# Ledger of designs, part 265: peptides against a protein of PDB entry 5KEZ

Target 1, 320 residues: chain A of PDB entry 5KEZ
Amino acid sequence: NVAIYNPFRPWWERYQPVSYKLCTRSGNEDEFRNMVTRCNNVGVRIYVDAVINHMCGNAVSAGTSSTCGSYFNPGSRDFPAVPYSGWDFNDGKCKTGSGDIENYNDATQVRDCRLTGLLDLALEKDYVRSKIAEYMNHLIDIGVAGFRLDASKHMWPGDIKAILDKLHNLNSNWFPAGSKPFIYQEVIDLGGEPIKSSDYFGNGRVTEFKYGAKLGTVIRKWNGEKMSYLKNWGEGWGFVPSDRALVFVDNHDNQRGHGAGGASILTFWDARLYKMAVGFMLAHPYGFTRVMSSYRWPRQFQNGNDVNDWVGPPNNNGVI

## One batch from the design tools (peptide; made by RFdiffusion4, then SolubleMPNN)

Design b2_p27_3_s2 (from b2_p27_3, 13 letters changed)
Fold by OpenDDE base, seed 3:
Structure b2_p27_3_s2 (fold): chain B 320 residues (1-320), chain A 27 residues (1-27)
Amino acid sequence: as target 1 above (320 residues)
Amino acid sequence: AEEVAQMKAYFERLKARARATAAAQAA
């Protein structure tokens, strides 16, 4: 991915890929392979956050400022380490003036336009699908158990399916023969928009963002909410079917949402309430649970926003 | 509910802001 130095190596640089090389601030491919092997040998499975909707930002300077030194040129859509070129992006398909998503009530914009400047891959093309599948299959062959698909809301479900149909079975050294990768898709569906979580059920599980949002209000006792109202927690609260839900109290994004809109989300900053929420989540049978492991950073609030929400995990000069 | 709508908007903005900041500052 792009190596960003202003601010200094933020967490979100990981979501701006320039290649599919397993060479990042976390380590090289050999180190990753070693970790996966060691984890699998003790029954711990690895799931990869796969960024396949886009490459890096449109405005990022061309050069070799990347975690593995690969050259890239966002301006010309040149990613030779893949390789991708201008033919592999949706620039001509997006009809907005900016080239970015401008209206989230327009499903076509949400899928065909750039997410805040991130170069949008033409996932309708078999070439692009194949390059992504090759990346994911390499990980599968190493021994990962599945994937979180980042920004799934911004990809057509059919394109995702086409990629998934190219995937290998899991590595038989650790998984039963014929096992398929575990897939969960990041889809932010809190209602009121045309794109629905149900559009993605055919590809795997989906993130249920209503879970953490509503649980936060209940535990905080906002708006007269009571714990007794959790009697029908799950589908009874309008959540997706349990067998399609990936649930969590917080994630890396909404953990940084202290203030406007995200104030209901419970995080480790509110330790007591957070433990209550996580405990409840783990005790309740609804959905597939995910527990957050994070870190402290020097929060500085200005006008209700943390100006240091970019801060990544503790590192040694950018290396974790 | 209004609260859910606000959270929805915030999540999208937060995600967008986090990822867009790189592009703006690299230019």
Scores: peptide ipSAE 0.031, ipTM 0.645, DockQ to the pose 0.363; fails the geometry check
Fold by OpenDDE base, seed 1:
Structure b2_p27_3_s2 (fold): chain B 320 residues (1-320), chain A 27 residues (1-27)
Amino acid sequence: as target 1 above (320 residues)
Amino acid sequence: AEEVAQMKAYFERLKARARATAAAQAA
């Protein structure tokens, strides 16, 4: 991914790829392979956060400022480490003046335009699908058990399906022969927009963002809500079907901000309430559960916003 | 309905803010 130095190596640089090489601040490919092997040998499975909707930001300077040293040029859409060129992006499909998503009520913009300046890949092209599948298959062959698909809301479900159809079965050294990768898709669907979580049910599970938001209000006893109201928790609260839901109390995005409605999200910063919410989630049978493992950073609030929400996980300075 | 709208806006803004900062400051 892009190496960003202002601010110094933020967490979100990981979501700006310039290649599909397994070289990041978390380690190199050999170290990753070693980890996967050791984890599989003791029954711990690995699921990769796969960033396949886009490459890096359009405004990033060309050069070799990347974790694996690969050259890239966002201005010309040149990513030779893949390789991608200008023909592999949705610039010509996006109809907005800026080239970015301007209206989330327009499904075509959401899927064909750039998410906050991130260069949007043309996933309708078989070439692009194949390059992504090669990346994911390499991980499968290493021994991963599945994937979180980042920014799935911004990809056409059919394009995702086409990629998934190219995937290998899981590595038979650790998984039964013929096993398929576990897929869950990040889709933010709180209602009111044309893109629905149900559009993606055919590809795998979907993140249910209503879960953490609503559970937070109940645990906090906001608006007179009571634990007894959780009797029909799940589908009864308007959530997606249990067999399609991946549920969580918080994630790396929503633990870093404040705002209207967002204040309900419980995080490790509210330790007691957070443990209550996580305990309830693990005890309740609805959905596939995910527990967050995060880190502390020096929060600095200005005008209600943490100006240090960019701080990445602890790492050795100067290493990759 | 109002609560859902506020939550939706919050999540979208938060995600956009994180990724938009990357594009602006990486240049």
Scores: peptide ipSAE 0.038, ipTM 0.665, DockQ to the pose 0.313
Fold by OpenDDE base, seed 5:
Structure b2_p27_3_s2 (fold): chain B 320 residues (1-320), chain A 27 residues (1-27)
Amino acid sequence: as target 1 above (320 residues)
Amino acid sequence: AEEVAQMKAYFERLKARARATAAAQAA
């Protein structure tokens, strides 16, 4: 991924890939392979956060300022380490003036335009699908158990399916023969938009963002909400089917804001209530559960927004 | 309905801001 120095090595630089090489601030490929092996040998499975919707930001300077030293040029859409070129992006499909998503009520924009300047990959192309599948298959062959698909809302479900259909079975050294990778897709569906979580059920599980938001309101006792109202928690609250849901109290995104509605999200900053929420989540049978492990950072609020929401994990001069 | 709208706007802004900052500052 790109190396960003202003601000100094933010967490979100990880979501700006310039190659599919397994050399990042977290370590090199050998170290990753070693970790996967050690984890699998004791029954701990690894799921990779796969960034396959896009490459780095359009405005990032060309050069070799990346975690693996790979050259890239966003301006010319040149990513030779893959390789990708201008033919592999949706620049010609996006019809907005900025090239970015401007209207989330337009499903075509959401999927064909850039997410906040991130160069949008042309996932309709078999070449692009194959390059992504090769990346994911390399991980599968190493021994990962599955994937979180980042920004799935911004990809056509059919394109995702086409990629998934190219994937190998899981590594038989640790998994039963014929096992398929576990897939969960990040889709933010709180209602009111044309893109629905149900559009993605065919590819695997989806994130249920209503879960943490609604649970937060109940545990905070907002709007007269009571714990007793959780008697029909899950589908009874309008959530996706349990067998399609990945549920969580918070994630790396929503723990970094205090905006209206988002303030319901419980995080480690509210330790007591957070423990209650996580305890309830783990005790209740609805959905596949995910528990967050994060870190503290020096929050600085200006006009209700944390200006330090970019702060990445603890590091030594950029080295994790 | 209002709560859902506010939550939606929050998440979209948060997601956009986090990654938009990347695009703007990387220039």
Scores: peptide ipSAE 0.033, ipTM 0.654, DockQ to the pose 0.362
Fold by OpenDDE base, seed 2:
Structure b2_p27_3_s2 (fold): chain B 320 residues (1-320), chain A 27 residues (1-27)
Amino acid sequence: as target 1 above (320 residues)
Amino acid sequence: AEEVAQMKAYFERLKARARATAAAQAA
């Protein structure tokens, strides 16, 4: 991915890939392979956060400022380490003036235009699908158990399916023969938009963002909410079917948020209430549960915004 | 409905802000 030094190595630089090389702040491919092996040997499975919707931002300067030193040029859409070129992006498909998503009520824009300037890959092309599949298959062959698909809302479900259909079975050294990778898709569906989580059920599980938001209001006793109202927690609250849901109290994004609705999210900053929420989540039979492991950072609020929301995990001069 | 809209906007802005910062800093 791109290496950002101002601010100094923010967490979000990881979501701006320039290659599919396993060479990042976390280590190299050999170290990753070693970790996967050691984890698998004791029954701990690895799921990779796969960024396959896009490459880096269109405004990033060309050069070799990346975690593995690979050259890239966003301006010319040149990513030779893959390789991708201008033919592999949706620049010609997006019809907005800016080239970015401007209207989230237009599903075509959401899928074909750039997410906040991030160069949008043409996932309709078999070449692009194959390059992504090769990346994911390499990980599968190393021994990972599955994937979180980042920014799934911004990809056509059929394109995702086409990629998934190219994937290998899991590594038989640790998984039963014929096992398929576990897939969960990050889809932010809080209602009010044409794109629905249900559009993605055919590919695997989906994130249920209403879970943490609503649970927060109940635990905080906002608007007269009571714990007793959780009797029909799950589908009864309008959430996706349990067998399609991946649920969580918070994630890396909404830990850094603020404002109406988002303020309901419970995090480790509110330790007592957070423990109650996580405990309830783990005890209640709905969805596949994910527990957050995060870190403290020096929050500095200015006009209601944390100016240090970019701060990444503890590191040694940029190396995790 | 209003609450849902606010939550939606919140998450989108949060994600957008995080991802757009790199482009702004690198420009």
Scores: peptide ipSAE 0.047, ipTM 0.676, DockQ to the pose 0.379; fails the geometry check

Design b2_p27_3_s3 (from b2_p27_3, 15 letters changed)
Fold by OpenDDE base, seed 4:
Parts: sequence; C-alpha cells; structure tokens
Structure b2_p27_3_s3 (fold): chain B 320 residues (1-320), chain A 27 residues (1-27)
Amino acid sequence: as target 1 above (320 residues)
Amino acid sequence: SAEVEGLKKYFELLKARAAAVAAAQAA
C-alpha cells in the first residue's frame, strides 16, 4: 500500500493498495506465512481484510513510496506490480463530474465511481476479477481461513460472486478437504439508501451495523431505551437474518469520532458500558460475533471530531 | 433515528477526510 508520512503512517494507509504483494508495515510475505502457520497450528485462524474495490487515491503522487517499494502512478492508473492499467478502472463508466461518488442514493454511482477519490477497479472485467482472485488464492494457499471484503457496498454483488467463484478450497493442511473460505462483507446499511445488505447475502455474511448502533443506544439508555427491550434482539429489531449477520459493538471507523466513538457506538473509552455490550453480544446467539482489539491514542477533539483519528497502532518508526 | 443517520454521515466524512489528507501529502 501507499506509505503516507503526513500524518505519519496513519492506519488508513493500509486501505490504499498499490499492489497485492504481502509486504506491509507488519512484515514481509515470509513473516506472514510464518505467522499464519504458527496460528493455524494452535487453532487460531486468520481472516484477511481484503481491499479489492479500489487502489490508492487518484491524487497520490507517482513513485515508489509504498510498503513494498512497488512503483505506481495514480494519474495514469498504472500499477505495474499487479499489473493494472487505465483499462482496469471505472473512470469512463462513472458519470459524475468529479469522478467520485456524489450521491449515495444512486446505486450506480456508489459502485462505479470512486470512493472519496480511491481509484475504482473495473470489477466487471474478468482480468480484474482474476487478478484479485489470484491475490486471494495466494492467501488461501498460505493458509488463511477467509476474508473480510472491504467496501463491499461499492462493488456489484455479481462481481464479488464472480471473484469468489474463482477461489480455491482452503489449505487441507489445516482445514477439512473441500472447505470454502469464510466470507464476510463490509456493507454499511443503516437504512435510507437503495443498496441493501440483502443484495449481498448470496456471497456470504454481511456486517450488521445496526447492531452496534442500536445496542449502544440501549446500553446508554438513550431515548428511553431499556435493556428489557432486548428480549427480541436480532431479527426482531429489524436486523438481517442471524445466519447472514456479522455483528460487532464497534470497529476501527466508528471508534474514532464523537469522543465515545461516534453517535451511540460504545468503545473501550467507555470501559464499563463497553464490557456490558461486548458481554451481551458474546452471550446472545444472534449473528457471528467479532470482538474489537484496539489501542489508545492521544485524542484531540475539535468541533466534536478527533483530529488525531488517523493515529495507527503503537509502532517503531512506522514498523508495527 | 438521529443516531443512525449521524453514524452514516460520520463514516463518509471519516473516509473523505482520510483521502483528503493523503492527497494533500502528495501535492
């Protein structure tokens, strides 16, 4: 991915890929292989946050400022380490004036235009699908158990399906023969937009963002909410079917605003309430649970927003 | 609800801010 130095190596640089090489702030491919092996050997499975909707920002300077040193040129859509070229992006397909998503009520824009300037891959192309599948299959062959698909709302479900259909079975050294990778898709569906979580049920589980939002409101006793109202928690609250839901109290995004983590979201900053929420989540049968592991950073609030929300995990001069 | 709408806006703003910062560095 792009190496960003201002601010100094923010967490979100990971979501601006320039290649599918397994060289990052966390280590090289050999180190990753070693980690996956060691984890699998003790029953800990690895799920990769796969950024496959886009490459880096369109305004990033060309060069070799990347975690693996690969050259890239956003201006010409040149990513030779993949390789991708101008034909592999949706520049000509997106019809907005800016090239970015401008109206989230237009599903076509949401999927065909750039997410906040991030170069949008043409996932309708078999070539692009194959390059992504090769990346994911490389990880599968190393021994990962599955994937979180980043920015899934911004990809056509059929394109995702086409990629998933190219995936290998999991590595039989650690998984039953013929097993498929576990897939969960990041889709932010809180209502009010044309793209629905249900559009993605065919590909795997979907993040249920209503879960953390509603649970936070209840635990905080906002708007007269009571814990007793959780008797029909799950589908009874309008959430997606349990077998399609990946649930969580907070994530890295909604953890970084409004002091407590944005809106009603509970975070480790509110330790007591957070433990209550996480405990409830783990005890309740609804959905597949994900527990957040985070870190403290020097928060500085200005106008209700943390100006240091970019700060990544503890590191040694950028190396994690 | 207001909280849900606020959360939606925050997510978009956060991503937009990150992209803007990255672009500024590249300039």
Scores: peptide ipSAE 0.031, ipTM 0.632, DockQ to the pose 0.460
Fold by OpenDDE base, seed 5:
Structure b2_p27_3_s3 (fold): chain B 320 residues (1-320), chain A 27 residues (1-27)
Amino acid sequence: as target 1 above (320 residues)
Amino acid sequence: SAEVEGLKKYFELLKARAAAVAAAQAA
């Protein structure tokens, strides 16, 4: 991915890829392979956060300022380490003046335009699908158990399916022969937009963002909410079907949130209430559970916003 | 609910802020 130095190596640089090489601030491919092997050998499975909707920001300077040293040129859409060129992006399909998503009530913009300037891949093209599948298959062959698909709302479900249909079975050294990768898709569906979580049920599980928001409100006893109301927790609260739900108390984004619903999210900053929420989540049968492992950072609030919400994990001069 | 709508608004603001940060880096 792109190496960002202002601010200094933010967490979100990880979501600006310039290649599918397995060398980042977290380590190189050999180290990753070693970690996957060691984890699998003791029954711990690895699921990769796969960024396949886009490459890096369109305004990033060309050069070799990347975690693996690969050259890239966002201006010309040149990513030779893949390789991608101008033919592999949705620049011509997006009809907005800026080239970015401007209206989230327009599903076509949400899927064909750039997410906050991130160069949008033409996932309709078999070439692009194949390059992504090669990346994911390499990970599968290493021994990962599945994937979180980042920014799934910004990809057409059919394009995702086409990629998934190209995937290998899981590595038989650790998984039963014929096992398929576990897929969960990040779809932020809080209502009010044309894109729905149910659009993606056919590809795998989806994130249920209403879960953490509602649970936080109940445990905080906001708006007269009571624990006894949790008797029909799950589908009874309007959540997606349990067998399609990936549930969590917080994630890296809403852990940095503030105001209204963002404030309802429980995090390690509220230790007692957070433990209650996580304990309840783990005890309740609804959905597939995900537990957050995060870190503290020097929060600095200005006008209600943490100006340090960019801070990444503990590191040694940028190296994790 | 108010909480869901609030969270929705937060994510929209987060997206807008991310865009602003990217623009500032390019300037």
Scores: peptide ipSAE 0.028, ipTM 0.619, DockQ to the pose 0.376
Fold by OpenDDE base, seed 3:
Order: sequence, then structure tokens, then C-alpha cells
Structure b2_p27_3_s3 (fold): chain B 320 residues (1-320), chain A 27 residues (1-27)
Amino acid sequence: as target 1 above (320 residues)
Amino acid sequence: SAEVEGLKKYFELLKARAAAVAAAQAA
């Protein structure tokens, strides 16, 4: 991915890929393979956060400022380490003046335009699908158990399906023969927008952002909410079917006061309430649970926003 | 940088949308 130095190596640089090389702040491919093997050998499975909707930001300077030193040129859409070119992006398909998503009530913009400047891949093209599948299959062959698909809301479900149909079975050294990768898709659906979580049920599980948002209001006792109202928690609260839901109290985005859920989201910053929420989630049978492991950073609020929300995990000169 | 500002705008947009939807559902 792009190596960002201003601010210094933020967490979100990971979501600006310039190649599919397994060479990042976390280590090289050999180290990753070693970790996956050691984890699998003790029954711990690895799921990869796969960024396949886009490449890096359109305004990033061309050069070799990347975690593996690969050259890239956002201006010309040149990513030779893949390789991608101008033919592999949705620049001509997006009809907005800026080239970015401008109206989230327009499903075509949400899928075909750039997410906050991130170069939008043309996932309708078999070439693009194949390059992504090759990346994911390499990970599967190493021994990962599945994937979180980042920014799934911004990809057409059919394009995702086409990629998933190209995937190998899981590595039989650790998984039963014929096992399929576990897929869950990040889709923000709190209602009120045209794109629905149900659009993605055919590809795998989806993130249920209503879960953390509503649980936060209940535990915080906002708007007269009571714990007794959790009697029909799950589908009774309008959540997706349990067998399609991946649930969580917080994620990396809304932990920073942003993203789906807003201020209701509970985080480790409110330790007591957070432990209550996580405890409830783990005790309740609804959905597939995910627990966040995070870190503290020096928060500095200005006008209600943390100016240090970019801060990444503890590191040694950018290396984790 | 322009990149950082762009991401901040995105996060703020998501926060605003989430808050608006939550308010509408609570009404």
C-alpha cells in the first residue's frame, strides 16, 4: 500500500493499495506465511481484510512511496505491480462532476464513483476480477480461512460473486477437503438508503451496523431505551437474519467517532459500558461475533473531532 | 494534505448520515 508520511504512517494507509504484494508494515510474505502456519497449527484461523474495491487515492503523488517499494502513478492510473492501467478503472463510467460519490441516494454513484478520491476499480472486467482472485487465491493457498471484503457497499454484488466464484477451496492441510472461504462483507445499512444489506446475502455474511449503534443507545440509556427492550434482540429489532449477520460493538472507523453508529458506539474509551456491551454480545446467540482489539492514542478534540484520529497502532518507525 | 482532508470528509459524512438515520428511526 501507499506509505504516508504526513501524517506519519496513519492507520488508513493500509486501505490504499498499490499492489497485491504481501509486503506491508506488518511484515513480508515469509513472515505472514509463518504466522498463518503457526496459528492454524493451534486452531486459530486467519481472515484477511481484502481491499478490492479500489486502489490508492487519486491525489497521491506518483513514485515508489509504498510499503514494498512498488512504483505507482495514480494520475495515469498506472499500477504496474498488478498490473493495472487506465482501462481498469471506472473513470469513464462515473457521471459526477468530481468523479467522486456525491449522492449516496444514487446507488450507481455509490458503486461506480470514487469513494473519497480512491481510484475505483472496474470490477465488471474479467481481467480485474481475475487479478483480484489471484491475490485472494494466493492467500487461500497460504492457509487463510476467509476474508472481510472492505467497502462492499461500493461494489456491485454480482461483481463480488464473480470474483468469489474464482476462489479455491481452503488449504486441505488445515481445513476439511472442499471447504470454502468464510466471507463477510462490510456493508453499512442503517436504513434510509437505496443499497440494502440483503443485496449481498448471496455472497456471504454482512456487517450489521445496526447492532452496535442500537446496543450503544440501550446501554447508554439514551432516548429512554431500557435493557428490557432487548427481549427480542436480533431480527426483532429489524436486524438482518442471524445466519447472515456479523456483529460487533465497534470497528476501527466508528471507534474514532466516525462511520455508522455515530456517537452511540461504545468503545474501550468507556471501559465499563464497553465491557457490558461486549459481554452481552458474546452471551447472546444472534449473529457471528467479532471482538475488537485496539490501542490507545493521544486524542485531541477540536470542534468535537479528534485531530489525531489518524494515529496508527504502536510501531517502531512505522513498522508494526 | 488533500488526501487526509478527503478521508476526514468521508468519515464526517458517514457520521452525519448515521446520526440522521438513527434520529429518524427513533422518531
Scores: peptide ipSAE 0.027, ipTM 0.562, DockQ to the pose 0.038
Fold by OpenDDE base, seed 2:
Structure b2_p27_3_s3 (fold): chain B 320 residues (1-320), chain A 27 residues (1-27)
Amino acid sequence: as target 1 above (320 residues)
Amino acid sequence: SAEVEGLKKYFELLKARAAAVAAAQAA
């Protein structure tokens, strides 16, 4: 991914890929392979956060300022380490003046335009699908158990399916022969927009962002909410079917006051309430559960916003 | 940078939507 130095190595630089090479601030491919092996050997499975909707931001300077040293040029859409060129992006499909998504009520913009300047890959092209599949298959062959698909809302479900259909079975050294990778898709569906979580049910599970938001209001006793109202928790609260849901109390985005959930989201900053929420989530049968493991950072609020919300994990001069 | 500002705008939009959900009654 790109190496961002202003601010200094933020967490979100990881979501700006310039190649599919496995070398980042966390380590190189050999170290990753070793970690996967060690984890699998003790029954801990690895799921990769796969960023396949886009490459880096269009405004990033060209050069070799990347975690693997690979050259890239956002301006010309040149990513030779893949390789991608201008033919592999949706610039020609997006009809907005800015090239970015401007109206979330327009599904074509949401899928074909840039997410906040991130260069949008043409996932309809078999070439692009194959390059992504090769990346994911390399991970599968290493021994990962599945994937979180980042920004799935911004990809056509059929394109995702086409990629998934190219995937190998899981590594038989640790998984039963014929096992398929576990897929869950990040889709922010809070209602009011044309794109629905149900559009993605055919590809795997989807994130249910209503879960943490509503649970937070209940635990906080906001708006007259009571714990007794959790009697029909799950589908009864308008959530997706349990067998399609991946649920969580917080994630990296809304832990920083961003993303879906707002101020109701409980985090480790409110330890007592957070433990209550996580405990309830783990005890309740609805959905597939995900528990957050995070870190403290020096929060500095200005005008209600944390100016240090960019801070990544503890590191040594950028190296984790 | 323009890129960072773009991301911030996106997050603000998401927060606005999240606030609406938080205020809504359960079905």
Scores: peptide ipSAE 0.025, ipTM 0.556, DockQ to the pose 0.036

